# Peptides against a protein of PDB entry 5D63, part 65

Target 1, 292 residues: chain A of PDB entry 5D63
Amino acid sequence: SLRRGIYHIENAGVPSAIDLKDGSSSDGTPIVGWQFTPDTINWHQLWLAEPIPNVADTFTLCNLFSGTYMDLYNGSSEAGTAVNGWQGTAFTTNPHQLWTIKKSSDGTSYKIQNYGSKTFVDLVNGDSSDGAKIAGWTGTWDEGNPHQKWYFNRMSVSSAEAQAAIARNPHIHGTYRGYILDGEYLVLPNATFTQIWKDSGLPGSKWREQIYDCDDFAIAMKAAVGKWGADSWKANGFAIFCGVMLGVNKAGDAAHAYNFTLTKDHADIVFFEPQNGGYLNDIGYDSYMAFY

## One batch from the design tools (peptide; made by RFdiffusion4, then SolubleMPNN)

Design b2_p14_3_s1 (from b2_p14_3, 10 letters changed)
Fold by OpenDDE base, seed 5:
Structure b2_p14_3_s1 (fold): chain B 292 residues (1-292), chain A 14 residues (1-14)
Amino acid sequence: as target 1 above (292 residues)
Amino acid sequence: SMEEKFLAFLESQL
């Protein structure tokens, strides 16, 4: 089944994503098709899928930006019924906001069926224009209509996935201990991560022996990311990925504190030097401790 | 533990 996580949901037929119009938290805000840019944050187009316990393949979909939920208007089974953002809760019993999400017949895309109405989320007419209507529409699980097929591109990682990415990195010390702080992490594009770094004031900060050195920079970066997350998103139940590592050099005579994030494919980590904003595959240290 | 002592040493270099 689809794992809990944050997804960018893209139509299988045209280059359009499921977008909450203007990111508005108002009840009844249209959910529409909208263009997107790969490797960017796509602010209004991120959805937290929360699985409903004991209901197979069924989720709520919370818009990360607005904190509102995908809602089939009046739960109507009529073709063309609007799909909107609406206030809700992650584990609601409201069938207007419950979505059964399973693989389509092509084995790669998903279909999104309203739990109550049994209609499917449909990009009406396959319209690729910005603001195109998304509606509930009649359909079946096995039909090949691309208007009702969606790619779920995972934009987050679980703590276990992050742990696995760290574990396979060659720059981990034999004494390594990792401390997991959250359960699910939005992984930022480097451009966004860098912008947070710039906005933090760290580029203008000066290294000073012990009073503001490597650990201060690394912790300041993590704090900046945390604040950015809190200020940017209204949804709860996830964190923004930004790790802190303590490492020792190969000679064992120097230590450093630095940051790390995940690569675009989420399979590996990349090191980030908060003193200069650089990304490195090898920062010259082997990590003996991390928290993220 | 010896591990804790080693880690403390490493941390002292930060």
Scores: peptide ipSAE 0.023, ipTM 0.544, DockQ to the pose 0.075
Fold by OpenDDE base, seed 2:
Structure b2_p14_3_s1 (fold): chain B 292 residues (1-292), chain A 14 residues (1-14)
Amino acid sequence: as target 1 above (292 residues)
Amino acid sequence: SMEEKFLAFLESQL
């Protein structure tokens, strides 16, 4: 089944993603097909899928930017019924906002069925134009119509996945203790991560013994990422991935505090030096503590 | 604890 997480939802037929127009939080804002740029944030095109307890394969889809939910207008089963952003809650009972999401017949893409109407989210005519209509449309689970098939590109990791990525890294001390702060993390592209770093003022911060040294830099970076998250997204129930590590060198005579994030494939971590904005696979320390 | 030892180490080295 589809895991809870943040997804970029891309049409299987054309290079178009499910987009909340202008990221507007207004009720009835059209959800449309829109072009996207790989390996970027795609601000209006991220959706938090929250599984509904005890309802198999059924989710709400919260637009990360607006904090509103994918909504089938009036829950109508008529082909061509608008799909819009609408205020809601993660665990709503409103069938207009409940979506059964399961693998399509191709085994890679998903279909998105409205729980109530049993119609499917459809990129009308497979139109790749920006602003193309997305609507509820009749269909079946088995048919191969690419207008109703969607790739769910996972943009987040669970705390467990992050923990696993850390655990497989060779630069973790045997005495490592990790502390998980959140449950789900949006993983940023390095370019975005770096931009947050730049905007934080850390590039101009002066290292000073004890009073503003490695731990201050590392914590300041995490704080900056946290603030960026709060300022950027209206949805709740996730964090922005940015870890802090404390490490000791091989000789055991020096310690360092630094950051880390996840690699693009979410399988590994990469270390980030907040004092210079560098990304490293080996920062020269083995982590004995992390919080993220 | 080992953690406490490392914290003490950090206080001295960071």
Scores: peptide ipSAE 0.025, ipTM 0.573, DockQ to the pose 0.084; fails the geometry check
Fold by OpenDDE base, seed 4:
Structure b2_p14_3_s1 (fold): chain B 292 residues (1-292), chain A 14 residues (1-14)
Amino acid sequence: as target 1 above (292 residues)
Amino acid sequence: SMEEKFLAFLESQL
């Protein structure tokens, strides 16, 4: 089954993603097909899938940017019914906003069925143009029509997945303690992570003994990422991944505080030095403690 | 604890 998480939802037939037009939070904002750029945020195209308790394979889909939900207009079963952004809640009982999401017959893509109408999210005519209509359309689970098949590219990790990535890293001290602060984390591309770092003012910050040294840099970076998240997204129920680590060197005569994030495939961590903006596979320290 | 010892170490090094 599809896990709770943030997804970039891409059509199986053409290089288009499910896009909330202009990221608008207005009720009735069209959801459309739109081009996307790999390894970027794709701001209006991120959807938090929240599983509905006790309803198999059924979710709400919250647009991260607008905080509104994917909504089948009037819950109509008519082919061509508009799919829009609309105000809602994660655990709504409104069938207009409930989506059953299961694997298609090809075993790799998903189909998105409205719970009430039993119609499917359809990229009308497989149109790859920006602003192409996305609508509810008749279909079946086993039909091979790529207009109704979607790849769910997971853009987030659970706390458990992050924990597992940390545990696999060779630069973790035997006495390591990790403290998990949130449940689900949007993982940023390095370019975005770096931009937040730049915008924080840290590149111009002066290292000063004790008063503003490694721990201050590392915590300031995490705070900057947190603020960026709060300022950028209207949806709730997730955080932006940015960890802080305290580490000791192999000789045991030096300590350091630094950041870390996840690699593109979410399988590993990469260390980030907030004093210079560098990404490192080996920062020269073994982590004794982390919080993220 | 070992953790407490390392915290003390960090305080001395950071």
Scores: peptide ipSAE 0.024, ipTM 0.564, DockQ to the pose 0.080
Fold by OpenDDE base, seed 3:
Structure b2_p14_3_s1 (fold): chain B 292 residues (1-292), chain A 14 residues (1-14)
Amino acid sequence: as target 1 above (292 residues)
Amino acid sequence: SMEEKFLAFLESQL
């Protein structure tokens, strides 16, 4: 079954993603097909899938940018019914905003069925143009129509997945203690992570003994990422991934505080030095404590 | 614990 998480939802037939037009929070804002750029944020095209307790394979889909929810207009079962952004809540009972999401017949893509109407989210005519209509349409789970098949590209990790990535890294001390602060984390491209670092003013900050040293740099970076998250997204129920580590060298005669994020495939961590903006696979320290 | 010792070291040295 589909896990709770943030997804970029891409059509199986053409290079088009599910896009909330202009990222608008207005009720009735069209959801449309739109082109996307790989390895970028794609601001209006990220969706938080929240599983409904005790209802198998059923979710709400919250647009990260607008904080509104995918909504089938009037819950109508008619082919061509508009799919829009609309105000809602993660655990709503409104069947207009409840979506059953399961694997399609090809075993790799998903279909998105409205819980009430039993119609499917459809890229009308498989149109690859920006602004192409997305609507509720009649269909079946076993039908091979690519207009109704979607790849769910996971853009986030759970706290458990992040913990597992840390545990696989060779630069973890035997006394390591990790402290999990949130449940789900949007993982940023390095370019975005670096831009946040630049905008924080840290590139112009100077190391000073005790008063502004490694821990101040590392905490300032985490604070900058947290503020960026709060200022950028209207949806709730997730965090932006940015960890802080304390480490000791192998000789045991030097310590350091630094940041870390996840690699593109979410399988590993990469270290980030907030004093110079560098990414490193080996920062020269083994972590004995992290919080993220 | 060793962790506590390292935390104390970090505070004193960095």
Scores: peptide ipSAE 0.024, ipTM 0.578, DockQ to the pose 0.082; fails the geometry check

Design b2_p14_3_s2 (from b2_p14_3, 8 letters changed)
Fold by OpenDDE base, seed 1:
Structure b2_p14_3_s2 (fold): chain B 292 residues (1-292), chain A 14 residues (1-14)
Amino acid sequence: as target 1 above (292 residues)
Amino acid sequence: SMEAKFLAFLASQL
C-alpha cells in the first residue's frame, strides 16, 4: 500500500509529471502533464498523499505549492472529465477528491482511481507536451495503458524513517536522545538545502565566542529551513527536513552543534556544517542529542 | 550529569 507522503507523480509512458498549472490555488485550476527536472524541486508537481482512515488504499492528494486538492470535476464518470485543483481538506468525505491508489498490473507503477466515479487519472493520448490534458477516464486496474499508469517518486520521509536512518549511522553516541518534532518531512536536494543556507545570510555570519558559536549557527540553519518551508508551500501537515545535532568527539573533551539532512535515497543521514556549508559523512563528533 | 558535561564542552567549542 502507498504510504502517506509527498510524491512527485510521473507518467509511466512519457517524461511528464502531474502538474497543477501555475501552482494556482484557484478552484478549477487545471491539472496537466508537464515536463520536470530530476533532482530539483518541481514546485507545482509535488503532492501530499493523505490516507483516509478506514478506507483501503484511498487518499486525498494535496498540491504542496497551492494547498489545493486534486478534484474530479463534478465527480463525473464520463471519459474526459477535467481533473483540477480545488479547495478541500485532508480528510474530506467529498468523493470528487478521494482517490484510490494501488499498484498497476506491472507491479511498479500505480493507478489513480477516483473513489466515486471509479474512473482513472489519465494523461490524455499520452501527450508529453507541457499543458497536456489530464482527465478522468474509463479503465480497469489490470489494463496496461501507460496513460493511466504513474510512478510515485517519494520525496519525503516519515519521522520513523528518519529515526531509522539516524539509528544506522555510525556517528551516534551511546547516550543519544532523539526528539521528533513532526510526522512527515520533505527532503530537499542538497542544492536547495545549500541555497537556503546561502540566502539565510549564514555564510556571512561571524563566529563569536559563545555569543554566536556553533549552536547559534545550527539553530539559525534550522530556523532558515523552517521559514523557507513556511514561505514556499501552502499545504500543511508536513515539515522540511533539517536536523540539529549536539555531538561529542571520541576523546570526550570537545563538543559541537551541527545540522544534518538525509541522503537522496533517504536511507542515511549526511552531516551539514552551517559554519561553512559543507556536507560530511563524518563531522568528527558522535551525536548525543538530535531534534528534527 | 554526562549531558551537562557535554553542554559545558559545547559552550566552549566551535
Scores: peptide ipSAE 0.032, ipTM 0.663, DockQ to the pose 0.080
Fold by OpenDDE base, seed 3:
Structure b2_p14_3_s2 (fold): chain B 292 residues (1-292), chain A 14 residues (1-14)
Amino acid sequence: as target 1 above (292 residues)
Amino acid sequence: SMEAKFLAFLASQL
């Protein structure tokens, strides 16, 4: 079953993603096919899938940028019915905004069925052009039409997944205590993480004994990422991944505070030094505390 | 605790 999370949703037949046109929050904004760039944010193409309690395999899909929801126009079962962004809530009872999402017959892609109409999200004619129509269309769960098959590329991690990634890292002290602050985290590409660091002013900040040292840099980076998240996205119910660690060196004669994020595959952590913007697999310290 | 000792130590380090 599909887990709660943020997804980039890509057509199984052509290199096109489900895109909310212009990221607009207006009711009735078209959802369209659009090209994407791998390993980038793809701002208008991220969707938070929220599972509906006690309704098997059924979700709302909130556009991360606009904060609006995927909506089948008038809930119509007619082939070619528009799929749009529309105001809503995560746990709505409106069948226009409820989507049953299950594996297709190929076992890799998903199909997205409207709960009420039983029609499927369809990239009309498999058109790979920017702005191509996405509509509700008749179909079945078992047919192989690639117009109605979608890959769900997970762009976020749960707190449990983040915890597991930390636990696999060799640079964790035996006394480690982790403190989880949120439930779901958008994981940023390093390029975006670095840009936030640059925009924070930290590259120009001077290290000063105790008054502005390692802990100040690390906390300032986390604050900058949090502010970036709040300013960039209208959806709620997720955070931006940026951890803070306290560590001690092997000799036990030096301590440090630093940041960390997740690798591209979300399986491991990578350390980030906020004093110079470097990414390291080994920062020279073993963490005894983290919060994220 | 060891954690408390490390936190105190950190205050005088990097």
Scores: peptide ipSAE 0.028, ipTM 0.638, DockQ to the pose 0.081
Fold by OpenDDE base, seed 4:
Structure b2_p14_3_s2 (fold): chain B 292 residues (1-292), chain A 14 residues (1-14)
Amino acid sequence: as target 1 above (292 residues)
Amino acid sequence: SMEAKFLAFLASQL
């Protein structure tokens, strides 16, 4: 079953992703196929899948950027019915915005069926051009047509997954206590994480004993990421991953505060030094506390 | 508190 999370949804046949045109929050904004760049945010192409309680394999899909929802126009079962962004809520009962998402016959891709119409999200004619129409179209779960098959590339982690990644890291102190602040986290590419760091002004910040030292840098980075999230996305129900750690060195005679994020595959953490913008697998400290 | 521990470790460097 598809997990709650943020996904980049890519066509199985051509290198196109499900894109909310111009990221517009206007009702009726076309959802289209559009090219994407790997290892980037792809701003208009991120979708929060929220599972509907007691309705198997059924979700709403909220565009992260616009905060609007994938909507089958008038819930029509007619082939070629537009799929648009439209205002909604995560747990709506509107069948125009309810999508049953299950594995296709190939076992890797998914099909996206409208709950009401039973038609499928279709990249019309498999058109790889930017702005290609995405529509509801007749189909079956077992059909192999790549126009209706989609890879769900997970761009977020649950708090539990983050916790597991931390637990696997060798640089965790035996006294470690972690504090989880949110439930689901968008994991940023390092390039984006670094850009936030740059934009925060931290690269030009002066280390000063006690008054602006390691903890201030680390917290400032966390705050910068939080603000970036709030300023960048209209959807709710997720956070941007950026952790703060307190650590002690092996000798036990020095402490440090630093940040961490997740690796691209979400399996591990990588340490981030907010004083210099460096990413490290070993920052020289074992964490005894984290919050994220 | 964890904060107290952090401060203690920092203090040990002084």
Scores: peptide ipSAE 0.028, ipTM 0.622, DockQ to the pose 0.094
Fold by OpenDDE base, seed 5:
Structure b2_p14_3_s2 (fold): chain B 292 residues (1-292), chain A 14 residues (1-14)
Amino acid sequence: as target 1 above (292 residues)
Amino acid sequence: SMEAKFLAFLASQL
């Protein structure tokens, strides 16, 4: 039932998220509870859930930052067994790194069961402090203990979801053709998107007729986001959402190239003008082509 | 084609 995607995993009882300590790629790095800031990237707290073929509701969980995987130490079924980051692969057969993830009894949160040990990921004692222990612990699927219940906040969209968001937008030309470049996209908060724009040098770039104009700005922004993604994350199998559009105005006598990203709820797109860093619900053009 | 026309518009704005 849980879709492939990138998740921020938040405890159901306290405002704590599953955090790979210091984002370290070292084997045995503790996975801990840590505070988070809503609507931010939360670097060490993003997990790519990869479904295992032919194993119902079972996933690997790859830390986006470190590229390592959630690992139950020695696969032990003992309560209090450490959960750590460890090197692995998305489709491993190592039961220490296989997690069955299903809805809890409350119908909103999930429980995370180790496939081998059948113990559950537990925020020990519901400790809300930074660095609180996360461990394997005995439990049942129907138990209401919030120490073992987790909200999976989806931070990514599939290409199909992105396509649907575009299709809902009123500023799409009847001749629109979209080209999908990737399968799963991390959707950035606008603040992060803007920071990438600032760091790209585009704010200091001068518009020049033909030689460096709207298409150059739009492509440069997409390239900057792509590079940022490659430089920031060690996990594979996803992209950073940043689209390019070509649009025509209502009068049909002018065209423009611009960017777009997704809104916070991932249901809609918002246009981004790379020449000034502005976000707009209406950029004054109807898109006839996009790639993302 | 419509695409060619739109590309021409784009080129004129660039």
Scores: peptide ipSAE 0.027, ipTM 0.639, DockQ to the pose 0.077

Design b2_p14_3_s3 (from b2_p14_3, 10 letters changed)
Fold by OpenDDE base, seed 2:
Structure b2_p14_3_s3 (fold): chain B 292 residues (1-292), chain A 14 residues (1-14)
Amino acid sequence: as target 1 above (292 residues)
Amino acid sequence: SMLEKFLAFLESQL
């Protein structure tokens, strides 16, 4: 079963992702195939999948950038029916915006079936060109047609997954207390994380004893990431991953405040020093508190 | 606990 989360949805046949054209929030904006760059923020190609309670394997798909939802035009079952962005809500009853998402016969990719029409999201003709039509098309769950098979690349973690990643880290103090602030987190590439850090002004900030020291840097970074999230995305129901930790050194005579994010595979955390923008596997402290 | 108090002290020295 597909988990709630943010996904980059890639065609199984060609290097094309489901893209909301121009990231426009206008009703009827075409959803199209478009090229993507791995390990980057593909701005118009991120989708928040929200599971519908009591409806098995069924979701709404909210475009992260526009805040609009994947919508089968008029809910038509005709092959070639446009799939567009349209205003909606996460828990809508509108079958035009309800998508049953289950594994394809290959066990790796998914098929995306409109709940009402029972047609499938199809990259028409498997066209790899930018702007290629994505439409509802007839099909079956067991067909191997790559036009209707999609990889769901998870770009987010749940709070539980983040918690688990922290728990696996060797630099956690025995007295550790973690405080979860949100439920789902978009995990940024380090390049993006660093850019936010740069844009925050922290690289030019002066360390001053107590009045602007490690905790100020760490919290400022957290705030900068939060603001970046708010300014960048119109969808709700997720946060941008950026943690704050308080740690104690091995000698137990010094403490530090720092940030952390998740590794690319989401399995581990990496420490981030907001005073210099460095990423470290070992920051020299064991965390006794985190909030994220 | 004493440890918690000490950690709190360390936090104040951040």
Scores: peptide ipSAE 0.029, ipTM 0.624, DockQ to the pose 0.081
Fold by OpenDDE base, seed 5:
Structure b2_p14_3_s3 (fold): chain B 292 residues (1-292), chain A 14 residues (1-14)
Amino acid sequence: as target 1 above (292 residues)
Amino acid sequence: SMLEKFLAFLESQL
């Protein structure tokens, strides 16, 4: 089954993603095909998939930006029925907002079927233009029509996945203790992470012995990311990934506090120095404690 | 614990 998480949902036929038009929270806002930029935050194109307990392969899809849900208008089974953003809840019983998501016949892409109508989310005519209609359309699970096939690119990690990435890193001290603060984390591109750092004022902050040193920088960065998350997204049930580590050098005579995030493939961590905004594979310390 | 003492030492270096 598709895992709970945040996804960028891209058409299998053309370079278009499922986009909530203008990121509007208004009921009835069109969901449309729209171009996207890889390795960036596609603000209106991120969807939190929440699995429905005891209903196989069935989810709600919450737009991360608007906090509204993918909704088949009136639950109609008519081909061409609009798919819109609409107010809802993660565990709704409204079949207009329940989507069965399973692998297509190609084994890579997914199809998105409305639970009630049994129609599929369709990029009408495979139109690659910005604002192209996305609608419910008749179909079957085994059809090869790319208009109804979607790649689900995972943009988040579970706490367990983050923990595993940390565990694989060679710069972890034997005494390491990690503390998980949340369950699901949106992983930011470095460019976005850096922009948050810049906007925080940390680039202009002066290191001062003990009163504003490494731990203050690292915690300030985490706080900045947290605030950015709260200010940027209306959906709940996830956090923005930004870790804090305490580490000791190889000689054991110096310690440091720093940040870390996940690599693009989510398999590894990369260290971030909040005092200069640098990304490093080796920051010169082995972590004995982290919280994220 | 000995671990806690060690960690406290490390933290004192920050």
Scores: peptide ipSAE 0.022, ipTM 0.595, DockQ to the pose 0.076
Fold by OpenDDE base, seed 1:
Structure b2_p14_3_s3 (fold): chain B 292 residues (1-292), chain A 14 residues (1-14)
Amino acid sequence: as target 1 above (292 residues)
Amino acid sequence: SMLEKFLAFLESQL
């Protein structure tokens, strides 16, 4: 079953993703097919899937950018009914905004069925052009039509997944204690993470003994990412992944504070030095404390 | 433990 998380939703037939046009929060904003760039943020194409308690395989889909929800216009079962962004809530009872999401017959892609109308989210004619119509359309779960099949590429990790990634890393001290701050984390591409670092002013910040040293840099980076998240996304119920670690060197004669994020496959962590913007697999310290 | 005390000291040196 599909887990709670942030997804980039890509058509199984053509290189097109489910896009909220212009990221607009206006009711009735078209949801359309649009091109995407791998390993980028794809701003208008990220969706938070929130599972509905006690309703099997059923979710709301909140656009991260706009904070609005995928909505089947008037809940109509007519083929060609518009799918739009519309104001809503994560645990709504409005069947226009409830989507049953299950594996297709191919076992890799998903189909997205409106809970009320029982029609499916359809990339009309499999059109790969930007702005292509996405609509509710008649179908069945077992049909192989790629117009109604979607890959759900997970762009976030749960706190448990992040914890597991940390636990696998060889640069963790035996006395390590981790503190989880949130439940679900959008994992940024390194390019975006670096851009936030640049925009924070940290590249121009001067190291000063105790008054602005390693911990200040690390916390400033964490704060910058948090602010970026708040300023960039209207949806709630997730955080942006950026960890802070305290570590001790092998000799035991030096300590350091630094950041970390997750690798592209979300299986491992990579260390980030906020004093120079470097990514390292080994920062020269073993972490005895983290919060993220 | 001695290790915990040492780590606390290291934290103060950050």
Scores: peptide ipSAE 0.026, ipTM 0.611, DockQ to the pose 0.075
Fold by OpenDDE base, seed 3:
Structure b2_p14_3_s3 (fold): chain B 292 residues (1-292), chain A 14 residues (1-14)
Amino acid sequence: as target 1 above (292 residues)
Amino acid sequence: SMLEKFLAFLESQL
């Protein structure tokens, strides 16, 4: 079963992703195939999948950038029916915006079926060009047509997954207490995380005893990431991952405040020093408190 | 609140 989360949705046949054209919030904006760059923020190509309670394997798909939802035009079952962005809500009863998402016959990719029409999201003719048509099309769950098969690459983690990544890190103190602030987190590439750090003004900030020391740097970074999230995305129901930790050294005679994020595979954490913008596997402290 | 407790903790420990 597909978990709630943010996904980059890539065609199984060609290197094309499901893209909301120009990231526009206008009703009827075309959803199209478009090229993507791995390990980057593909701004118009991120989708929040929200599971519908008591309806098996059925979701709404909210475009992260526009805040609009994947919508089958008029809910038509005709092959070639447009799939567009349209205003909606996460738990709508509108069958035009309800999508049953289950594994395809290959066991790796998914198919996306409109709940009402029973047609499937189709990259028409498997066209790899930018702006290629995506439409509702007739099909079956067991059909092997790559035009209707999609890889769901998860770009977010749940709070439970983040907690698990922290728990297996060797630099966690025995007295550790973690405080979870949100339920789902978009995990940024390091390049984006670093850019937020640069834009915050922290690279030019001076450490000063008590008045602007490690805790101020760490909290300022957390605030900068939060603001970046609010300014960048129109969808709700998720946060941007950026943690704050308090740690103590092995000797127990020094403490530090710092940040952390998740590795590319979401399995581990990496420490971030907001005073110099460095990423470290070992920052020299064991965390006794975190919030994220 | 959680935030208030955190801030109080920071002042006491760091």
Scores: peptide ipSAE 0.021, ipTM 0.608, DockQ to the pose 0.112

